# Designs tried in a protein design run: peptides against a protein of PDB entry 6J07. Part 106

Target 1, 107 residues: chain A of PDB entry 6J07
Amino acid sequence: GQRGWFCGSVSQDLRQFWVAEGGTISDPRAADFLFSCDASHPDTLRIYQSLDYIEDNATVFHAYYLSAVANAKIKNSVALGHFILPPACLQKEIRRKIGSFIWEQDQ

## One batch from the design tools (peptide; made by RFdiffusion4, then SolubleMPNN)

Design b2_p28_5_s1 (from b2_p28_5, 14 letters changed)
Fold by OpenDDE base, seed 5:
Structure b2_p28_5_s1 (fold): chain B 107 residues (1-107), chain A 28 residues (1-28)
Amino acid sequence: as target 1 above (107 residues)
Amino acid sequence: LEEKIQKVFEKREKYSSKNLSNVSSVRK
């Protein structure tokens, strides 16, 4: 099974969806996926400060990915790439290049 | 800063073809 870590910023609904789809919830060290809805949340900040992340061995995904999967006709049609959640200090510059993040487009 | 930005774009590209079914071939 797939192991996921969730920032406190992630809703219980999305966590429940993950579990319902066969995922388990673990600490960041054991997790296969790191999900967050807020790059400025203390939980997520700790990830960005970790050696794994600094050495590009960790990736934070916006948990909105799970919402997209839940709403997709085909679950495997939703690519992870658009859901990379970068540190807050990088987001403005990234938006200048790609526009709004995908999780910002529906609200 | 630009180096960190580039790393983000590299990750976006790396995972552009990845989903929950095939991501197992990619490290966390």
Scores: peptide ipSAE 0.728, ipTM 0.932, DockQ to the pose 0.506
Fold by OpenDDE base, seed 2:
Structure b2_p28_5_s1 (fold): chain B 107 residues (1-107), chain A 28 residues (1-28)
Amino acid sequence: as target 1 above (107 residues)
Amino acid sequence: LEEKIQKVFEKREKYSSKNLSNVSSVRK
């Protein structure tokens, strides 16, 4: 099974979708996936400050990925790479290069 | 700062071909 951690910024609907798809919910240390909707949320900030993240052993994905999967005709057609959620302090420069994040385009 | 940004782009590339069905081969 796939274990996921969810920031408090993530809706219950997306959490329920994760579970409905066979996922389980765990703490960040045990999780295989880290989901957040807000890089500035205290829960997510703690992830960015963690040793695992600093050592590039952790990745935060925007939970909108799950919404995209739910709305896609083919679930495995949605690439995770587009949903990397970087720290807030890095987002401006990243947007300069890529334009805007997917979750911002659809909102 | 630039180094941290580069790490983000590397992660984006790392997961560019990954989804829920095949991501098991990549560490979180």
Scores: peptide ipSAE 0.729, ipTM 0.933, DockQ to the pose 0.491
Fold by OpenDDE base, seed 1:
Structure b2_p28_5_s1 (fold): chain B 107 residues (1-107), chain A 28 residues (1-28)
Amino acid sequence: as target 1 above (107 residues)
Amino acid sequence: LEEKIQKVFEKREKYSSKNLSNVSSVRK
């Protein structure tokens, strides 16, 4: 099974979807995936401040990825790359290059 | 700052072909 950590900003519905799909919920250290809906949430900030993240050994994904998977006809058609959630201080410059994040776009 | 931004784009590229089914080939 896949282990996921969830920021407090992530809804219970998305957490339940993760578990329903066979995932388990764990602490950040043991998790295979780190999910958040808010780069400014204290839980997520602690991840960005961790040594693992600073040394580029951790990635935070926006939990909207799970919503996209849930709504996709083909689950494996949703790529993780577009759902990387960078620290708030980097987002403005990133948006200048990519336009907007996928979770900010209309569905 | 630019180095940190570049790391983000490298991650985006790394995971551009990855999903829950095949992500095991990359680290967290």
Scores: peptide ipSAE 0.725, ipTM 0.930, DockQ to the pose 0.490
Fold by OpenDDE base, seed 3:
Structure b2_p28_5_s1 (fold): chain B 107 residues (1-107), chain A 28 residues (1-28)
Amino acid sequence: as target 1 above (107 residues)
Amino acid sequence: LEEKIQKVFEKREKYSSKNLSNVSSVRK
């Protein structure tokens, strides 16, 4: 099974979708996936400040990924790489290189 | 700062071919 942690910024609907697809919800330490909708949310900030993240052993994904999967004709066609949620302090420079993030385009 | 940004891009590339069905082949 797939275990996911969710920042408080993530809607109940997206959490429910995760569970409906067979996922479970766990704490960040046990989770296979870390989902957030707000890099500045205190929950997410704690992830960025964690040793696991600093040592590149953790990745935060924008929870909009789940919405994209839900709306896709083929679930496996949605790449996780587009939904990496970096710390807020890095986003401006990243946008300069890639443009707006996917979650900013459709929401 | 640039090093941290580079790490983000490396993660983006790492997961560019990954989805819920095959992500288990890479670390968290």
Scores: peptide ipSAE 0.727, ipTM 0.931, DockQ to the pose 0.496

Design b2_p28_5_s2 (from b2_p28_5, 18 letters changed)
Fold by OpenDDE base, seed 1:
Structure b2_p28_5_s2 (fold): chain B 107 residues (1-107), chain A 28 residues (1-28)
Amino acid sequence: as target 1 above (107 residues)
Amino acid sequence: MEELIEKVFEKQKEFSSKNLSNVSSVKK
């Protein structure tokens, strides 16, 4: 099974979708996937400060990924790579290089 | 910061072909 951790910034609807698709919800230490909608949320900040993240053993994904999957005709057409949520301090420079994040764009 | 940004880009590349259907069940 797929275990997911969710920042408090993630809506209940997206959490419910995750569970409906066969996922389970766990603490970040046990989770396979870390979802957040706000890099500045205290929950997410704790992830960025964790040893797992510092040692590059964890990745935070924007929970909008689940919304994209829910709206996709083919579920496997949505790549996780587009939804990596970096720390807030890096986002400005990243946007200058690759443009706005996908969750900031209209669908 | 530059090194940290490079890590982000590497992660984006790593997961560019990954989705919930084909990603391994390891911690991401």
Scores: peptide ipSAE 0.685, ipTM 0.913, DockQ to the pose 0.539
Fold by OpenDDE base, seed 5:
Structure b2_p28_5_s2 (fold): chain B 107 residues (1-107), chain A 28 residues (1-28)
Amino acid sequence: as target 1 above (107 residues)
Amino acid sequence: MEELIEKVFEKQKEFSSKNLSNVSSVKK
């Protein structure tokens, strides 16, 4: 099974989609996937401050990934790599190098 | 900051071919 943690910034619709697709919801320590829509949300900030994240054993994904999967004709065509949600303090420089994030293009 | 940004790029590459169907069971 796939266990997911969701920041408070993530809509209930996306959470329900996760469960409908066979996922379960858990605390961040037990979760396999960490989803957020806001790098500045207190919930997400706590993840960035956690030992798991600092030791590079955790990754936060933008929950828009689930929306992209839901809307895609081929689910396997949506790569997780495009939905890495980095800390807010890094985003400006990242955009300078690679352009706007995918979730910003369709908002 | 530059080192942290490189870590982000590495994660992007690591998951560039991954989705919910083929991703490892390890914590992401």
Scores: peptide ipSAE 0.686, ipTM 0.912, DockQ to the pose 0.537
Fold by OpenDDE base, seed 2:
Formats: sequence, structure tokens, C-alpha cells
Structure b2_p28_5_s2 (fold): chain B 107 residues (1-107), chain A 28 residues (1-28)
Amino acid sequence: as target 1 above (107 residues)
Amino acid sequence: MEELIEKVFEKQKEFSSKNLSNVSSVKK
């Protein structure tokens, strides 16, 4: 199975979708996937400050990924790479290079 | 900051062809 952690910024709808698709919800240490809708949320900030993240053993994904999967004609057509959620302090410079994030385009 | 940004880009590339069906079961 797939274990996911969810920041408090993530809606219950997306959490329920995750479970409906066969996922389970766990704490960040046990989770395979880390989902957040807010890089500045205290829950997410704690992830960025963790050794797992600093040592490049953890990745935070924007939870909008699950919404994109739910709305896609083909679920497996949605790539995770577009939904990497970097720390807020890096986002401005990243946008300068690649443009707006996908979750910002659809909001 | 540039080093941290490059790290983000590397992750984006790493997961560019990955989804829930073909990604490994290890922590991402």
C-alpha cells in the first residue's frame, strides 16, 4: 500500500480521495508521500526542517496533484514532477525560471 | 540558494515521468 501524510492545509475531500484510491494516512516519518497545499503552513515547515528533507530523502508534493488525478481522464497521465512543492523562499526564483506552478494556474 | 533551487529541479526531473502507479514504494 501507499502511505501518505497530509498537512493541515489539505482538505478532507483530497484525503478521502487518497483513501478511496487505496492509500492510508500516516505520520510524516512513516509516510511514502507528503502532501501539502501551503509551503508556509507550520506542518509543512516542520517537514522542510527535518533531517529527511535536508538530506534529500523526502519530497513534498502539492496536494493539488490528487485533484488533478481525480479529474484526469487517465489517472496515470498526471506526473508527480509538476507538483513538487518547494519551500516558499525558493518559489519566486523558481517561477522566474519555469513560470507559475501548475496548482497556481488552475486555482 | 542556487544550490537549493537546483535540488528542486533535480526532483522535478526525477519525478517527471512518475505517477502513483509506477513510482516505487519507498519514501519520496
Scores: peptide ipSAE 0.684, ipTM 0.911, DockQ to the pose 0.543
Fold by OpenDDE base, seed 4:
Structure b2_p28_5_s2 (fold): chain B 107 residues (1-107), chain A 28 residues (1-28)
Amino acid sequence: as target 1 above (107 residues)
Amino acid sequence: MEELIEKVFEKQKEFSSKNLSNVSSVKK
C-alpha cells in the first residue's frame, strides 16, 4: 500500500480518490507521498520547513496529479515529475524558465 | 535561490518517468 499525506488545501474528493485507488492517509512523517494544492498553506509550509524536506528526503506534489490520473486513459501515462510543488518563493522564477505549472493550465 | 531552483529541476527530472505504478517505496 501507498501512504499519502494531504494538506488541508486538498479537496475531500481527491482524498477519497486516493483511498479508492488503494492508498491510505497518514501523517507527513509516515507518508510516502505528500500532496498539496497550496504552497502557501500552513500545512505545506510546515513540510518545507521540516528536516526531511530541507535534507532533500521529501518532495511535495500538487494534488492535481490525482485529478490528472483520474482523467487519464492510462494511469501510468501521468508523470509525477510534472507535479512537483515547490515553495511559493521559487515559483515565479521557475515559471520564467519552464512556463506555467500544469495545474495552472487549462484542461 | 538558484541552488534551490536547481534542486526543484532535479526532482522534476528524477520523477519524469515515475508514476504511481512504478515509483519506488522510498519516501518521495
Scores: peptide ipSAE 0.685, ipTM 0.912, DockQ to the pose 0.532

Design b2_p28_5_s3 (from b2_p28_5, 15 letters changed)
Fold by OpenDDE base, seed 2:
Order: structure tokens, then sequence, then C-alpha cells
Structure b2_p28_5_s3 (fold): chain B 107 residues (1-107), chain A 28 residues (1-28)
């Protein structure tokens, strides 16, 4: 099974969806996937400050990915790459280059 | 900051074709 960590900013519904799809929930150190809905949440900030993240061995995804998967006709049509959640301090500049993030758009 | 932004873009590219079915871990 796949292990996921969830920031406190993520709804219980999305967590339950993860489990219903066969995933398990773990601490961030053991997790294969890190999900958050708020780059400024203390839980997520701790990830960004971790050595694993600094050394580019960790990636935080916006949990809206799971919602997109749940609502997609074809689950594998939703790419993780569109749901990378960068630190808050980088988001403004990133938006200048790519526009609004997918979770900020109507789906 | 630019270096950090580049890292984000690289990750976006790395996971552009990835989903829960074809990726084992996002932490290595």
Amino acid sequence: as target 1 above (107 residues)
Amino acid sequence: MQELIDKVFEKQKKYADKNLANVSSVRK
C-alpha cells in the first residue's frame, strides 16, 4: 500500500478517500506522499524546513489532487505534476510564470 | 529564490506524467 501524510489543513473527507482507495496514513518521515492544502500551515511549514525537503528528497502535493482524482472519469488522467505545492514565499513568482495553480481554478 | 523556483519547476516536470498508479514514492 501507499503511505500518505496529511497536513491539518486537509479535510477529513479527502483523508477518508485516500484510505478508501487503499492508502494508509503515516507520519511525514514514513510517508510516500505528502498532502497539504495550505503552504502556510504550521504542519506544512515544518516539512519545508526539514532536511529531507531542503535536500530535494521530499515533495508536497496539494490535496486537491485527490479531489480531482475522485471526480475524474479516468483516475490516471490526473497528473501529480500539476499539484505540487511550493512554499508560500515562492508562489507569487511562480504564478507570474505559469499563472494560477490548478487548485485555484474552477474544475 | 530563483534556484528554489527552478527546483519547483523541475519537480513539476518530473511528475508531469505521474499519478498514484505509476509512482511508488515522492520521497527518496
Scores: peptide ipSAE 0.696, ipTM 0.924, DockQ to the pose 0.604
Fold by OpenDDE base, seed 3:
Structure b2_p28_5_s3 (fold): chain B 107 residues (1-107), chain A 28 residues (1-28)
Amino acid sequence: as target 1 above (107 residues)
Amino acid sequence: MQELIDKVFEKQKKYADKNLANVSSVRK
């Protein structure tokens, strides 16, 4: 099974989808995936400040990934790499280099 | 800041071909 942690910024619908697809919800330390919809949310900020994240042992994904999976013709065709959610202070510079994030385009 | 941005880009590359089915081949 796959364990996911969800920031408070993530809707109940996306959480329910995760569970419906066979996932479980856990605390950040036990989670295989960390999902958030807001890099500035206190829950997510705590992740960025954690030792696991600082030591590159954790990655935060934008929860919109799950929406993309739900809407995909083939679920396993949606790449996680496009849904890395970086700290807010880095996003402006990242956008200048790679363009707007996917979750910003479809909103 | 640049080194932090580079880490983000590395993560993007790391997960470029990863999905829920095959992500187990890399750490979270």
Scores: peptide ipSAE 0.698, ipTM 0.924, DockQ to the pose 0.493
Fold by OpenDDE base, seed 1:
Structure b2_p28_5_s3 (fold): chain B 107 residues (1-107), chain A 28 residues (1-28)
Amino acid sequence: as target 1 above (107 residues)
Amino acid sequence: MQELIDKVFEKQKKYADKNLANVSSVRK
């Protein structure tokens, strides 16, 4: 099974989808996936400040990934790489290089 | 900041071909 942690910014609907797809919900330390919808949310900030993240052993994904999966005809057609949620302080520079994040674009 | 940005890009690359079905080969 896949274990996920969810920032408080993530809707209950997305959490329920995760569970419905066979996932479980755990604390950040035990989680395989870290999901957030807000890089500035206190929950997410704590992740960015954690040793795991600082030591490059953790990745935060935007929970919109789950929405994309839910709406996809083929679940494995949605790449996680497009949904990495970086700290807020880095996003402006990243957007200059790659454009707006996928969760900021209209479907 | 550049080092941190580079880490983000590396992660994007690392997960470029990953999804819930095959991500077992990728660390947290």
Scores: peptide ipSAE 0.690, ipTM 0.913, DockQ to the pose 0.493
Fold by OpenDDE base, seed 4:
Structure b2_p28_5_s3 (fold): chain B 107 residues (1-107), chain A 28 residues (1-28)
Amino acid sequence: as target 1 above (107 residues)
Amino acid sequence: MQELIDKVFEKQKKYADKNLANVSSVRK
């Protein structure tokens, strides 16, 4: 099974969707996937400050990925790579190179 | 900071063709 951790910034609807799709919810240490909607949320900041993340052994995905999957005609047409949520301090430079993030475009 | 940004780009590339159906290895 796929274990996911969710920042407090993620809605219950998205969490429920995750569970409905067969996922389970766990603490960040046990989770396979880390989801957040806010890089500046304290929960997410703790992830960025963790040894796992600093040592490049953890990845935070924007939870909007789950919304995109839910709305997609084909679930596997939504790539995780587009939903990497980097620390807030890096986002401006990243946007300069690749443009606005997907979760920002639909707003 | 550039090194950190590069890591983000590498992650984007790593997961470019990955989804919940086919992902077999996730760091965390």
Scores: peptide ipSAE 0.693, ipTM 0.917, DockQ to the pose 0.536

Design b2_p28_5_s4 (from b2_p28_5, 16 letters changed)
Fold by OpenDDE base, seed 4:
Structure b2_p28_5_s4 (fold): chain B 107 residues (1-107), chain A 28 residues (1-28)
Amino acid sequence: as target 1 above (107 residues)
Amino acid sequence: MEELINKVFEKQKKYSSKNLSNVSSVRK
């Protein structure tokens, strides 16, 4: 099964969608996926400060990915790569290079 | 910062072809 961790910034609706799709919710250490809607949330900051993340063994995805999947005609047409949520301190420079993030464009 | 940004870009590339149905769980 797919285990997901959710930052407190993620709505219950998205969490429920994850579970409805067969996922389970776990702590960050056991999770296969880490979801957040706010890089500055304390929960997410703890992830960025963890050894797993520092050693490039962890990736935080923006939970908007789940919304995109829910709205997609084909679930596997939504690539995770577009939903990497980097630390807040890096986002400005990243936007300069590749443009605004997907979760920002639809707002 | 450039090193950290490059790591982000590499992750974006790594997961560009990945979705919930085919992603590996070896690393988060």
Scores: peptide ipSAE 0.707, ipTM 0.928, DockQ to the pose 0.527
Fold by OpenDDE base, seed 3:
Structure b2_p28_5_s4 (fold): chain B 107 residues (1-107), chain A 28 residues (1-28)
Amino acid sequence: as target 1 above (107 residues)
Amino acid sequence: MEELINKVFEKQKKYSSKNLSNVSSVRK
């Protein structure tokens, strides 16, 4: 199965979609996927400050990925790589290099 | 900061071909 952790910034609808697709919800340590909609949310900040993240053993994905999957004609056509949510302090420089994030384009 | 940004880019590349169906079970 797929275990996911969700920041408080993630809507209940997206959480429900995750569960409906066969996922389970767990704490960050047990989770296979970490989802957030706000890099500045205290929940997400704690992830960035964790040893797992600092040691490059964790990746935070923007929960908009799940929305993209839900709306995709083919679910497996949506790449996770476009939905990596970096710490807020890095986002401005990243945008200068690769452009606006996907979750910012469809708002 | 450059090193941290590069880590982000590497992860983006790593997961560029990954989705929920083919991503590894290892969390990284």
Scores: peptide ipSAE 0.706, ipTM 0.929, DockQ to the pose 0.526
Fold by OpenDDE base, seed 5:
Structure b2_p28_5_s4 (fold): chain B 107 residues (1-107), chain A 28 residues (1-28)
Amino acid sequence: as target 1 above (107 residues)
Amino acid sequence: MEELINKVFEKQKKYSSKNLSNVSSVRK
């Protein structure tokens, strides 16, 4: 199954969607997917500070991905790569290189 | 910071063809 961890910044609706799609919710260590809507949220910060993340064994995705999937005609047409949520301290520089993040464009 | 940013870009590339249907559950 697909195990997901959710930052407190993620709405209950998106969590429910995850479960409705067959996913389960777990702690970050057991999770296959890490979702957050706020890189500055304490929950997410703990992920960035974890050994798994530092060693590039963890990736945080913006939970807007789930919204995009929910609204897509074809669920598997939405690529995770567009929804990598980097630490807040890196975002400004990243935006300078690739532009605004997809979750920022739709708000 | 450049190295950290490059790691982000590498992840973006890694997951550019990945979705809930085909992504591996082993690696985060």
Scores: peptide ipSAE 0.706, ipTM 0.927, DockQ to the pose 0.537
Fold by OpenDDE base, seed 2:
Structure b2_p28_5_s4 (fold): chain B 107 residues (1-107), chain A 28 residues (1-28)
Amino acid sequence: as target 1 above (107 residues)
Amino acid sequence: MEELINKVFEKQKKYSSKNLSNVSSVRK
């Protein structure tokens, strides 16, 4: 099974969707997927400050990915790469280069 | 900051072809 960690910023509905799709919920150290809706949330900040993340051994995804999957006609058409949630301090510069993040756009 | 941003871009590229169906773990 796939293990996911969820920041407190993620709605219960998305968590329930994850479980309904066969996923389990775990602590961030054991999780295969890290989901958050807020890079500035204390839970997410702890991830960014962790050695795993600093050493590039962790990736945080915006939980809107799960919403996109739920609403997609074809689930595998939604790429995880578009939903990487970077630290808040990097987002402004990233937007300058690539524009607004997908979760900031109307779907 | 530039190096950190590049890391983000590399991850975006790495996972551009990945989804829940074809990845076992995306923690790393």
Scores: peptide ipSAE 0.708, ipTM 0.931, DockQ to the pose 0.596

Design b2_p28_6_s1 (from b2_p28_6, 12 letters changed)
Fold by OpenDDE base, seed 3:
Structure b2_p28_6_s1 (fold): chain B 107 residues (1-107), chain A 28 residues (1-28)
Amino acid sequence: as target 1 above (107 residues)
Amino acid sequence: DEREEQRRRRKEAIAEAEKAAEEARKLE
């Protein structure tokens, strides 16, 4: 199943899309996918401070992934890995090496 | 136990999603 947690920064529309596609909404501990639109949002910051995240067993994804999926011509063609949302303190370094994030390009 | 199981599930879900994406790209 697709169990997702959503930061308060994520719109209700994206949450509804997740459910419409067969996903369920759960607390962070039970979730398979963690979605956020703001690495600096208090909800997301709490995730970054959790043991699950610190031990590399949790990943936060930018919720724009869901928008990309909704607009994709081929199902599952959108690479989830391209939407990893790291803590703000790491984003600058990542941009220098890999380039701008996808959600920054399309927004 | 329960928490460790949830961690495993997340890791597997991410891996599955990436695999699916790779397979989809091969169809293009």
Scores: peptide ipSAE 0.067, ipTM 0.564, DockQ to the pose 0.666; fails the geometry check
Fold by OpenDDE base, seed 2:
Structure b2_p28_6_s1 (fold): chain B 107 residues (1-107), chain A 28 residues (1-28)
Amino acid sequence: as target 1 above (107 residues)
Amino acid sequence: DEREEQRRRRKEAIAEAEKAAEEARKLE
């Protein structure tokens, strides 16, 4: 399914796009996709602290993925895996090894 | 049981999304 949870950091426009594309909005436990624009937002932090996340059963994606999909000429050409949003405490080390995240390149 | 089902759904959805994206790129 296309059940999505959204951090409060995600704009209403992106939420509306998700729904317009056939998605539904749910709580984090029921969601198939977790979206956030801020790893330091309290909503996202609660996800990182959850047992599901600690046990590697949950993944948070940057909501910029939805923007990329909306702007793509070919649907499904955007790789979801490139938008994995790790906890802030890990981001600095990740950037040092693999470079800036894709959502940071357009900012 | 419900929680386990939710985890399964999430993992499968993510895998499906990644596969679809990869296949779409190959067709470009």
Scores: peptide ipSAE 0.064, ipTM 0.559, DockQ to the pose 0.703
Fold by OpenDDE base, seed 1:
Structure b2_p28_6_s1 (fold): chain B 107 residues (1-107), chain A 28 residues (1-28)
Amino acid sequence: as target 1 above (107 residues)
Amino acid sequence: DEREEQRRRRKEAIAEAEKAAEEARKLE
């Protein structure tokens, strides 16, 4: 199955949705997907500082992806790639080039 | 072994995600 890690910034509802859709919850090391709602949350910062992340073996996704999937008429219509949550230091530049993040638009 | 497998799975997931976020991928 799909194993996910969740930052403390992610609501219990989204975690429950993940499980309801067949996912499991694990620690960051074992997780296939890392979800967060806050790039500045200590949990997420620890991910960004981890060796796995530094070596490009991990990516953090905004948990709003799960909300989008939950609300989508077609589940596979939501592109996970649009929900990459980079460190805060990169977000300004990204917004400059590609605009505001999806989770910022729909909140 | 288990650790390496998880890294592989993450890379695969990232690669798939990057196809949908070319511009974001370029900047990250």
Scores: peptide ipSAE 0.086, ipTM 0.588, DockQ to the pose 0.211; fails the geometry check
Fold by OpenDDE base, seed 5:
Structure b2_p28_6_s1 (fold): chain B 107 residues (1-107), chain A 28 residues (1-28)
Amino acid sequence: as target 1 above (107 residues)
Amino acid sequence: DEREEQRRRRKEAIAEAEKAAEEARKLE
């Protein structure tokens, strides 16, 4: 399925792209994909505090993934795994071990 | 200790997600 939830930090343009590509928008519990552009946004924080997330049954992705897909010559070349958005308190350590996040590289 | 465990779990989740994405590409 392609049901997505979007944090309030995600632009309408990216939401519209999701729908244009065949996706639907749902609440977090029913969603297959959770998108956010801000780990500190209240909407995203509620996800991180949920039992589903604490039990590792949920993953938040940075919505920049959708922009990358839209701009890629080969859409399948964009790896979703590179866009996992962890809580802010873990990001520094993750950057040291894996490298800077892809959504930060085009700054 | 709890935070370190979270770091480990998230790192593993990233690696697992990347592997899954790569496997998906192989099927296309």
Scores: peptide ipSAE 0.050, ipTM 0.542, DockQ to the pose 0.080

